Peptides against a protein of PDB entry 6EJA. Designs and how they scored, part 63

Target 1, 276 residues: chain A of PDB entry 6EJA
Amino acid sequence: VEYMPANPVRIAFVLVVHGRASRQLQRMFKAIYHKDHFYYIHVDKRSNYLHRQVLQVSRQYSNVRVTPWRMATIWGGASLLSTYLQSMRDLLEMTDWPWDFFINLSAADYPIRTNDQLVAFLSRYRDMNFLKSHGRDNARFIRKQGLDRLFLECDAHMWRLGDRRIPEGIAVDGGSDWFLLNRRFVEYVTFSTDDLVTKMKQFYSYTLLPAESFFHTVLENSPHCDTMVDNNLRITNWNRKLGCKCQYKHIVDWCGCSPNDFKPQDFHRFQQTARP

## One batch from the design tools (peptide; made by RFdiffusion4, then SolubleMPNN)

Design b2_p14_3_s2 (from b2_p14_3, 5 letters changed)
Fold by OpenDDE base, seed 1:
Structure b2_p14_3_s2 (fold): chain B 276 residues (1-276), chain A 14 residues (1-14)
Amino acid sequence: as target 1 above (276 residues)
Amino acid sequence: SEIEDELLALQEAR
């Protein structure tokens, strides 16, 4: 028996998709779709086939929309953060979509809770933000993430230009690039003109894998810092044998691991994963 | 993501 909240939260799911994984996207969509939530889908500028497929889906559901703008993003690219930030702005401007939480998804992860459980949980903690931290030495994290390096995204490549300094007075943090953010914090990130948000947007526009650190850092240094929960309430399909082969050498001046897309046989993991 | 500095090392060695 699940607790039924009196004022259930509504979620804006932002899906950033690319390639030709139409079937997988369809599976994910079916798994997370609910009439009370909202779905905003960005399709990579180069993925025209997928874009057509997604458009067809969006025409069938009133609570599904596709970004009218499309970016050409690369793994680790700074433009991914731009995609999220623009999506956030768009969603805030959609007055007909009264969402309470922002959740980003890819074909590589799923919420670990049922819809009812997720809604009940978030309704209880609607003032909190859920960001998973790296859980290790911060100095090591900075180094391994390349946060002390300057990157430039250009010509579908992340160029490492040199060293840079971490802004003084900022407590840098990060971890997962999958997060659950409440509307209030999204509003802050989107519209605040304070020094923190301004400087961090600038800093992270030259950052590798910015989404893994930007929101953590902004949140922890903001007036909203007390709302952080060190959990992202999801399962990601990590397979180092498949995802850690440095497959992105040709597009980024860094090497890292990426999660793998879920297959139907992987879904059993949802039942085995402990609740956060 | 787990990031390795292999490429960084390679670039610095150039």
Scores: peptide ipSAE 0.024, ipTM 0.595, DockQ to the pose 0.353
Fold by OpenDDE base, seed 3:
Structure b2_p14_3_s2 (fold): chain B 276 residues (1-276), chain A 14 residues (1-14)
Amino acid sequence: as target 1 above (276 residues)
Amino acid sequence: SEIEDELLALQEAR
């Protein structure tokens, strides 16, 4: 029997999806859907087929909405961070959706734990933020991520404009672009006008793969730094030939896969790893 | 990741 909290947290799932993988998205959606949670879906501006499919889903569920705005996102593009930030603002402005946690997902993500387990865990740690760090040499991370380089997203391309310096006094961190953020921190990121948030938004608007580092860096340098948990409760282990492989390591785990490596057969395997 | 390195390499090659 799973622990059932007296005041269970409610989750805003933000799905950023593209392409034509409607069936995969549908399976993932069904796996994570619960009446007490909220689902906000952004479909790439170029993915009209998928958008139509997602709209159909949103019409069937009162707790599912689709972004009225759509961005054309590219791999590594700064626009992905913009998508998350705008989604956060939208969700905070939805007063009829009292969510406690923000979780980003793609069509290739699959839960390997039950909703009850996730809710119980997050309800226990409702004041924490879950971001997984790279766990390597930070200087190497900066170089590999190109954080010391200036990029401009234009015409569906990331243009390298030159070199730049990391802002002084800022401890840069990052790793996974999958995160679980509590509402309080999301409010801070969205509405704070302090120097940290302002500078980081500007800095990361010219950053390659900004979602892998922005929230880590902001959190660790913010007044909310003590809420950092170096774990995103996700497992990403895929095999190009055999598909995704997941293993239970944490109290709550979710599997992320490359869309190109995903196989429908993997879905059942992920569910079997759940321990109700 | 490997992909990030490739992207940076492509940008530097221009």
Scores: peptide ipSAE 0.025, ipTM 0.635, DockQ to the pose 0.239; fails the geometry check
Fold by OpenDDE base, seed 4:
Structure b2_p14_3_s2 (fold): chain B 276 residues (1-276), chain A 14 residues (1-14)
Amino acid sequence: as target 1 above (276 residues)
Amino acid sequence: SEIEDELLALQEAR
């Protein structure tokens, strides 16, 4: 028997897109679009063609909006977190969009469930937050992520400035930068003035790939810690052969692995694991 | 993701 929720959750999908992959974006959008959900799209400041395309889409659908502000983001840049945080604030201020969950998407990410399944699942677990942890040694994770290093985003580059300490009393965690967050937690992250949120926002403003760790860390150290589910319900095109070549060393003072954008031929490989 | 400090290692190795 398929679970049919009486009060189905509505999802705010946040898409952070860049480049010229209009076709890919279109495919992804079509795959995830539903009239009952909301779509908030940020287009990189440098991607004007894509921006025009996305604007056209937004005019066709009442539940699709484009951020009026645009950031120039780079891989691993702290600005990505800023993008999410600002998007969250915007979405919370949109009183005409009663969303229950925040879900971020990229071209390298796809929900593993059909819309009906996803909605049913989230409706049952509407009080939970879904963040996939790295599932490895935490100390190793910290080192590999460079969380003990101070970075500065400047001139489209992540500059490594030196070493830093993890704030006292904070248990750092992270993994996938794709997450499903309930509105309550988003409200907390957005509006809380407690020491945790304040310190973490500051800390992660100098962090490489902050979205992979910020929400995990804030959640786990917050009063909402019991709501964490170690799963992001995503399929990620994670191919280390393609993604682990220090391909971004020219823009960040670090080498890393990144998931690959989905191509049409990749959709048959849904056995792919979520990004750790 | 898994980030490596390979750049640092390479720099130190040189």
Scores: peptide ipSAE 0.024, ipTM 0.591, DockQ to the pose 0.284; fails the geometry check
Fold by OpenDDE base, seed 2:
Structure b2_p14_3_s2 (fold): chain B 276 residues (1-276), chain A 14 residues (1-14)
Amino acid sequence: as target 1 above (276 residues)
Amino acid sequence: SEIEDELLALQEAR
């Protein structure tokens, strides 16, 4: 028997999209849309056509909004974290949107559970935060992620400037850039003035793929550390053969892998994925 | 994810 919460959680879905994901976005939106949730969509500053399309959608649904600000984001760019952080602030300031969880989505990652299952699960564990860790040697993770390297986002490029130290006393963690964060933790990240949040925001402003590590690191070193769940309740369409070709050399002074967008034929895999 | 320091190696090889 599925748990049916008396006070179901409401989710703020944040979508960060660019022009090449128009069809995928449409599929994603159709799949995740529910009247009880909220959808906050950031469209890349350069994707004007997509922006117009998304604006049209937002006018049709009262629970869909588009960021009035737009950033030019690049793969691996620090600006992606800025996008999330600003969206979090915006969402916290939207008093007419009483959301309980923050969930980021793209066409490359999909929730494992149906809406009802997800809501039921999160309603039962509304005090928890869900971030998937890399599950490997941390030193290796640091090296592979380039966390010990200093990057600068400038002119649509992530420039590697040199080496840097991991802040003393901080246990760095990370893995997936897909997370489910409760409102309380989002409030902490957004408004806390403690040394942890302040230093990590600064540190990760010069980090490659910051969203894969920032929230993990902040959470695990924060007073909220006991709310960590090592699961993001997602599946990612990984195809390393296709996604690991160092295709971002022109964007980043690093080589990395990227997941592939889900295709309609990929959706059958959702039924085969283990669920928490 | 799964980032490699390949570009550093390439730069050093130049």
Scores: peptide ipSAE 0.024, ipTM 0.589, DockQ to the pose 0.272; fails the geometry check

Design b2_p14_3_s3 (from b2_p14_3, 5 letters changed)
Fold by OpenDDE base, seed 3:
Order: sequence, then structure tokens, then C-alpha cells
Structure b2_p14_3_s3 (fold): chain B 276 residues (1-276), chain A 14 residues (1-14)
Amino acid sequence: as target 1 above (276 residues)
Amino acid sequence: SEIDDELLALQEAM
């Protein structure tokens, strides 16, 4: 019998979607939808067809909303972090949505647990934040991520402007751009005016793939550092053969890897990993 | 996005 918590946590799922991924989105939505959770969906400004589809879904469910604002995002763009930060603010301002955790998802990453298991787990660890670190040489991570490089997002391109230094006294970390953050930490990131949050927001506004490092770095250098758990409770469809290319050179003055969207055939692997 | 040494070399050459 799965433990049912007395005060189950409620989750705000934030989805950032683009392109023609209607089928993938529908599959993911069906897999993660629950009446007790909340779903906040951002559709890329250029993805009008997808936006219309998502709006239709949002009209069918009271716990599904679409961002009234839309960003034009690119792979690796700093605007992705802006999207998350703005969505966090929006969600905190939604007084009718009492969520306890913020979770971002894509078709490339799924929770490794059933809803009941996830809720039970998070209800037990409601004061923790779940961020998966790269777990390797940090210097190498910095180089590979280009964290010591200055980027500018402009005209649908990430321009490499030059070199920069990591801020003094900051322990940079990162890894997965998929995280589970408790409301308290989201409040801190959203509303804090301390030097850490202010400087990191500025620093990461000129960062490639900022979501892979921003929250890790802020958390680990914050008064909330003791709440970090090095696990994001995700299964990611990594295929280096397919995803590790310079396929984004036309968009970004850098190379990198990207995960692949889950296909129906990949769900078998998901079930295997979701073992109790 | 963790890249291998080959991609890292390409990045540095850009």
C-alpha cells in the first residue's frame, strides 16, 4: 500500500514548448496530468499553431493555464531562463493555485515515479530542492558550458562576445536543466534583492544554456544551500550519437548536446526505471 | 549539455 501523505504536496508543472511538437506534448500531458496539480504552459512566440492547440487544452481544464506573454526562444538562449523566472513570478502571484513545488518538463524528460510516488516523496521532503549536478570536474564543466564566455542573445542568435570571469566568491555548479524546486526557494529566487540573486541574474542573462547552471549556482551559494538534493527525479532520453553535434551553430556560437524527445518506444525504458 | 573532447575542441576553435 503506497503511503498517502496527510498533506500531499501540489505541483506546478511548467512546460516550455515550441515548434510542431503537438503529439509529444499531448503524450506528455496525458502522462503527467492530475487534477490536484497545476500546469502552466509557455508556447514560443513563433509557434502559433501549437499555441492554438495548447489554448484549447487550457479551456478544458481549470488547472491548466497558458502564459499570456510569449518569448521567442532559441536553443541555448538566455531567454529560456527569463521564461522560467517570469513563469515563477506568475505562479507566485496566482493566489488561487496553492502549489508547493515547481517542476519543469519537456518531452525529453519524464518523472521516474508515478504521480502517487512522486507526491508521497515530495511530501516527505517538501523542504528540499532537487537539482542534478554534473558530478565531474567543475573546471571542465565551465569550459564545456562556456560559462567563462560572454554571450548575447540577439536576432535569434547567441553571439559570443568574448571571455569573462566567474564572479569572485561564487561556487558555480550545474548539470541538468530539469529541476524540482520548492515554493520557498522559488520565492527567494523571484523576490530576493540580495547581491547573490541580483548578480547571478545579471551574469546568467549573458550565459549560454543558463537553466543548466543558474538554479544550482544560486542555491548552493544561498542561505538555502542545505536544502539541495543531487537528484532531479527524472529519466532523460540521452542519445549522444543523435544529440551531441554542432547542430546549433547557426543559432549559437557554440556546440553542445541536447536530449532527444521520448518516443512511444522509449516508454518501456521509463517503466523499467520507475520500479518501486 | 555535456560535450566530448572533440566538440570541446571545435568550440574552442570557433
Scores: peptide ipSAE 0.036, ipTM 0.736, DockQ to the pose 0.580
Fold by OpenDDE base, seed 2:
Structure b2_p14_3_s3 (fold): chain B 276 residues (1-276), chain A 14 residues (1-14)
Amino acid sequence: as target 1 above (276 residues)
Amino acid sequence: SEIDDELLALQEAM
């Protein structure tokens, strides 16, 4: 018997998309759309065709909106965090959208649960935040992520400027840049003026792949630290053979892995995946 | 985006 919550949570899905993911976006949207949730879509500044398409969708659904602002984002760029932070602010200011959870999505990521299961689960754990950690040695994580390196996003490139120190007293963490955050924590991140949030926003503005670590780090060092669950409740299309290269040298002065967009042939993964 | 040891060595050498 599936638990049906009396007060089901409503989810704000934030989609950050670029032109190459048009077909994938359509598939994802169809897969995740529900009338009780909200969808806030950021289209890369350079993806005008996609933007027009997404605008058309937003006109058809009252619970779908497109960011009026658009950023040019690059792989690993600090601007991605800015995109999320601004979208969070926007969503908090949308008083007509009473969302309870913030969930980010890309064409390479899907929730592992059905809508009903996800809603039931989150309704039961509405005070929790779901962030998947790397699950390995933290020092190694820091090195691999380049957290001890200073990066500057400029001219569609992440320039490595030199070394830096992690702020004293901060325990850094990270892993997946896919997260499920409750509204309360999003409010904290968005509006808090405490030293932690202020310093971390500054620190991560010069960080490679900031979304993979910012929210983890802020959460774990915040008064909300006890709300962390080491699970992001999603499946990502990882193919290390294809995705793990220094292929982004032209974009960033670092190496890394990138997930692959889901294709129709990848759908079998969802059918065979056991749901937690 | 965690890289393997080989890629780590490469990026650290950059």
Scores: peptide ipSAE 0.033, ipTM 0.715, DockQ to the pose 0.567; fails the geometry check
Fold by OpenDDE base, seed 4:
Structure b2_p14_3_s3 (fold): chain B 276 residues (1-276), chain A 14 residues (1-14)
Amino acid sequence: as target 1 above (276 residues)
Amino acid sequence: SEIDDELLALQEAM
């Protein structure tokens, strides 16, 4: 018997989508849609067809909105973090959407649990934040991520400008760019004027793959550090053959791996994935 | 970004 919380959490799902994967997006949306949650969708500035499709969906559901602003993002671009941060601000300003958790999604991952299970779990742990760390040597992570390198997003490219130092007193961490953040922490990230948040926003504005590290680093160095859970409750479709080999080298002065979008044939993995 | 040692080497060479 699944636990049914008396005060179930409501989730703001943020979808950052691009390209022409409308069918895939539709499948994902259908898989995650629930009337009690909220869906805030950012469509890349360049993806006009997809934008029109998403707008059509948003008109059909009162709990689905599309960002009125649109960014042109690139893989690994700092603008992706900006997209999330602005989305967070927007969601906090939507007083008619009383969400408790922020969850970012793409077609590359799904929540491990069913909606009921996810809601039950998050309702039990509503004061926690779920960020999956890399689980390896931190120095190696820094090197792999290029966190000690300065990047500039310009002309649809991430330019490597040179080396930089990690800010003093900051313990850098990261891993998955898919996270589950409680409203309180989102409020902190959005509105705090403390030195940590200010410095990290600045630091990560010149960072490659910033979403993989920003929230981890801010959380772990913040007064909210005790709320971290090293799990993002996601099943991610990792295929190194398809997702690695510097596939975005033409866009970024760095190499990396990206998860692959789930295909219908990939859904069997849900049955094989261990739950947290 | 879960790059392996090979990709890391490539990154360092870039």
Scores: peptide ipSAE 0.038, ipTM 0.744, DockQ to the pose 0.535; fails the geometry check
Fold by OpenDDE base, seed 1:
Structure b2_p14_3_s3 (fold): chain B 276 residues (1-276), chain A 14 residues (1-14)
Amino acid sequence: as target 1 above (276 residues)
Amino acid sequence: SEIDDELLALQEAM
């Protein structure tokens, strides 16, 4: 008999979606939907068709909501972090949704566990935060991520303005932009006025791919540093042949890899696919 | 974003 926790955690799933990925979103939604969890969906400002579809879904389920605000985001844009931070604030203000964990998702990743397994696991480790680190040389990571570069998001482009220094006394870390954060840490990130959170929010507002590093860096330098687990408990469909071609060079003054949406043909890769 | 050395070189050349 699978261990059933006495007080099972409830999860707020945050989905950031764009384009015409209605079918992919529907598949994802069906795969992760449970009556005991909550789903908060942001649709890109430019994706009106998708927005209409998502609104229809939200009307059918009491535990599904759509952000009343919509941002125009670009790959690697600093605005993606703003989207997460605002969604976190919204979710904390929803007193009728008693969630315990924040999990971000896209059509490019799936949880590696069943709902029951995930809930059991998170219920046992409800005080922990799950962020996957790059697992390599940190200096190399900084260079690859462009963390020592200053970026400005403007006119649907990430402009590289110049060099910058990492703030003194801060140990930078990062890796995957897919994370599982407990409510307590989300509260800290959202409402803390300490120097760490304030400085990092400012720093990462000019950062490329900020979600891959912001939460790691804040957590590891915070009083909550001992709660970090180096695992995001998910699989992302990485295909370097498709995703690593500097395909976003026209909108970002940097290169990088993008994950691909899962297709039925990709399911066999779940056992072999590397995590970001 | 897990880029290889080739992509890193491209980034640095930009």
Scores: peptide ipSAE 0.031, ipTM 0.696, DockQ to the pose 0.562

Design b2_p14_3_s4 (from b2_p14_3 with E9Q Q10L N11Q)
Fold by OpenDDE base, seed 1:
Parts: structure tokens; C-alpha cells; sequence
Structure b2_p14_3_s4 (fold): chain B 276 residues (1-276), chain A 14 residues (1-14)
């Protein structure tokens, strides 16, 4: 029997979706939905069909909302970070949604634990932030990620403009772009005017796949550095043989890997206490 | 996950 916390945490799930995979999204939503959590969904500006479908869902559930703004994002684009940052701001301004954790999700990753287990765990460690690091040589990571390169997102393309320097005194880190962040840290990232946050927001606005490194770097160099846990508590369907083929070279002046979406049968492994 | 094209080529060569 799972321990029931006296003050269970509530989670804001942020979904960034695109394309026409409405059925898949619906299946995923059903798998992760719980009445005690909140769901904030951004639909790509170009995905009008999906947007209509998501709006229909949001009208059926009081704890599901769709971003009133929509961005046109590309794989690896700096605008994805902007999407997360804006969604964080929105969620902080929603006074009627008392969430404790921010969790981003896609069809390619699921929480490892059941809802009850996840809530129990996060309730115990509500002051921690969960980001998975690359766990390898940092210099290699920087090179692999192109963090020492300057990118510009323009005209649905990530242009590599040249080289750049990593800011002095900053310990760069990163890994997974799937994270679990507590509200306090989200508040810090959103509203802090200190030099770290300001400089990193600027730096990462010209960064490839910024979400894989921004939050790690900010956290580790911030007064909240002691709250980091090197785990994102997720199962990601990685198949590098299939996912690493420079398939995005036409979009970005770099290469990358993408995880595969989970199949419907995979949803059953993640039991939820309540379903829509 | 990002990967430098040069690094990817090295991996594929293995």
C-alpha cells in the first residue's frame, strides 16, 4: 500500500503538441489525467486541426486549459524554451490552480511511477528539482550540443551563425529536456532579475535545443543549486538507431536524435487512480 | 538530443 501524504502535491502537466496526432494525444491524456492535477496544453500555431481537438477536451475538464497564444516551433528551436517559459509564467498567474510541480510531457515519455507513487514521492521531496544530466564528459556534451555555437531561429530554420563563448563563471550542464521542477524554482526562473537568469535567458535564446540545458545550468548556478536531483523520473522510448539519422538537418544546421512515441499498449503500464 | 554531425558519422562508422 502506497503511503498517502497528508498534503499531496498537485502537478501542472505541460504538453507541447503539434501535427495531427489527435488520437494519440487523447490516449496519452487519458493515461495521465487525474482530477487533482492540472494540464496546460500548447498547440503549435500551424496545427489548427489539433488545436480544435484540444480545445474540445479543455472545455470538458475544468483542470485542462489551452494556451491562448501559439508559437510556431521547430525541432531544436530556441522558441521551444520560450514556450516553456511563457507557459510557466501563465501557470504562475493562474491563482486558481495551486500546483506544486511543473512537468513537461510528450508522447515519447511517461512518468515511471503510477500517479499515487509519483505524488507520494514528490510530496516527500517537494523542495527538490529533478533534472537528468548527461552523465558524461561536460566538454564533450558542450561540443555535442553545440553550446559553443551561436544559433538563430528564423524562417523556420535554426541558422548556425558562428562560434560563441560560454559565459565566464557559469558551470554548464544539461541532458534531458524532460524535467520536474518545483514551483519555487519556476518562480525564480520566471521572475528573478539577477544576473544569472538574465544572462542565461539571453544566452539560450540563441541555443539549439535549449530546454536540454537551460534549466540544468540555471539551477546549478543558482541559490537553489542544492535542490537538484539527477533524475527526471521518466521512461523515454529511445531508439537511437532509428532516431539518430540527421533527420532534422533541413531544419537546423546541426544533427540530433528524437525519441519514438509510445504505442497504445504501453499506456497500460502507467496506472492512474482516476481517468477522464 | 543534439549530436554533432561529425560525431554521428563516427558512431555510424562503428
Amino acid sequence: as target 1 above (276 residues)
Amino acid sequence: SAIDDELLQLQEAR
Scores: peptide ipSAE 0.142, ipTM 0.702, DockQ to the pose 0.166
Fold by OpenDDE base, seed 5:
Structure b2_p14_3_s4 (fold): chain B 276 residues (1-276), chain A 14 residues (1-14)
Amino acid sequence: as target 1 above (276 residues)
Amino acid sequence: SAIDDELLQLQEAR
């Protein structure tokens, strides 16, 4: 018998979706849907068909909402972080949605636990934040991620403008852009006016793949630093041989890797845990 | 994840 917590946590699932993969989204939604959780979906500004489909779903479920604002995002763009940050603000302002955790999802990244297991686990560790670090040399990570480079998102391209220095006194970290954040930390990120949050929001607005590092860095340098757990509780379909081909050079002045969407044929990969 | 072109080349050479 699984442990049933007396006060189970409720999760705000945030989905940032684009394209025409309505069937894939539907499958994922069905897999993660529960009446006690909340679902907030951002559809790319350019994906009108998908937006219409998602709106139909949101009308059927009271705990499913679609962002009234929509951004046009590109791979690696700083606007993705803006999307998450705005979604966090929206979710905090929804007083009728008492969520305890913020979890982002994609078709390439699923929680490794069942809903009951996940809820039980998070209910036990409700004061913790779950972010997976790169687990390698930090200097190499900085170089690989281009954190010492200044990027500008403009005209659907990430332009590399030049070099920059990481702010003094900041311990930079990162890894997976799939995370589980508790409400308290989300509140801090959203509403804090301290120098850390202010400077990091500015810094990461000119950063490539900012979601892979922003929350890690803010958390580790914040008063909440002791709440970090180096695990995002995910199974991610990583295959560097397939995903690392500098396929994004046409939209970013950098190379990158992307995870693959899970397919039925990929079931054997569920035994693997990989990170960027 | 991101990867510098030079680092990618080094990785592919391994």
Scores: peptide ipSAE 0.098, ipTM 0.666, DockQ to the pose 0.154
Fold by OpenDDE base, seed 2:
Structure b2_p14_3_s4 (fold): chain B 276 residues (1-276), chain A 14 residues (1-14)
Amino acid sequence: as target 1 above (276 residues)
Amino acid sequence: SAIDDELLQLQEAR
C-alpha cells in the first residue's frame, strides 16, 4: 500500500542547462513536470537559443521560471556552485512558491522513484537531507577530487594554481552532485553567517566540481548533521569506459569522468501520475 | 562525476 501524505511535500526542481542539452531537456521536462512542483531553470549565458526556448516554456507554465541572471558555466567550474547557491536564494525569496525540497536534475542523473513515490517518501522524511557519499577512503577522495588543490575559474577555464590544505576542524565529504535538500537546510546554507558556512563558501569558490562536496561537507559539519541520509535517490547513467577519457583537459587542469545522458526510454522510471 | 589526478598526470607525461 502506497503512503499518501495528508500534506505532500512540494519540490523545487533546479535545472542547470546549456545549449547541447535541448532535446534531453525537453524529454526530461516532460517526464518530470507536475503541477504541484516548481521548476527553476538556469540557462548558460552562452546558450541564447536554448534560453529562448526555455523562456517559451516558462511562459506557458506558472510554476516554471527562468533565472533572470545567467552565468557562463564550465565543466567542473566553481561557478556551478554559485549558480545553485543563487538559485537557492531566489527560491527562498519566492514567497509564492512554497517548496519543501530542493532537487537538482540533469539528463544524466534521474530519480529512481515515481513522482508519487518520491513525494510520499520525502513527505515522510521531510526533515532529512539526501546526499550520496563516495563511500570510499576519504583521503583518496580528497586526492582524486583535487580538494587539496587550489583552482581558479577564469576565462572559461579552471586553472590549477597550487596546493592547499583542508580547513582545520572540517570533515570533508562528498560524492554525487545530485542531492535532495530540505528547505530548512537550504535556508541555513543561504542565510547562515556562522563560521562553517562562511568558510566553506570561500573554500569551495576555489574548488573543482564543488557541488560534489560542498553540501555534504557543510551538512556533516553543521548543527543539521543528524539529518543526513547517505542516499540521493538517484540512478546515474554511468559508462566509465565512455565517460572517463579526460575529455575536459582543455577546460580544467584536471581529469574527470562524466555520466551519459539517459535515453528516452529511461525516463519511464520517473513517471508522473498527474500531469497538466 | 569523478576526477582522476593520476589520469591527468599520465596525460601530462606524454
Scores: peptide ipSAE 0.099, ipTM 0.676, DockQ to the pose 0.273; fails the geometry check
Fold by OpenDDE base, seed 4:
Structure b2_p14_3_s4 (fold): chain B 276 residues (1-276), chain A 14 residues (1-14)
Amino acid sequence: as target 1 above (276 residues)
Amino acid sequence: SAIDDELLQLQEAR
């Protein structure tokens, strides 16, 4: 018997999309759409065709909105974090959308559970935040991620400017850039003026792939640290042989790995993957 | 995720 919560959580799904993969987006959207949730979609400034398509979708569903602002983001760019942060602010200002959780999704990452299971689970753990850590040597992670390096996003490129130090007293962590954050923590990140949030926003504005570490680091060093769950409730199609080939060197002065988008033939993996 | 050149080279060598 599946637990049916009396007050089910409502989810704000944030999609940051780019390119021309309208069909893939449509498939993903159909897979995650529910009338009780909210969908806030940012389309890259350069993806006008996709923007038009997404606008059409948003006109068909009252719980789907498109960001009125659009950023030109690049892989690994600090602007991605800015996109999330601004989206969070927007969502908090939408008083007509009473969401309880913030979830970002891509075609390469899906919730492990069905909607009912996900809602039931999150309703039970509505005070928790779900961030998947790298689960290995943190020093190696820092080196691998280039967190001790200063990057500047400019002219559609992430320029490596030099070395930097991790702020004193901060325990850096990270892993997946796909997370489930409760509204309370999102409020904290958005509106807090404490030293932690202020410093981390600054620090990560010069960080490569900031979304993979910012929320982890802020959470773990915040008064909300006890709410962290080392799981993002996601299945991600990772194939490092395919995804780790420095394919973004032309954009970023660093190498990176990308997960592979799920294809219809990959769906069987959802059934075979152990659930948290 | 990111990976530096050195680590990638080591990974590829395995």
Scores: peptide ipSAE 0.136, ipTM 0.702, DockQ to the pose 0.158

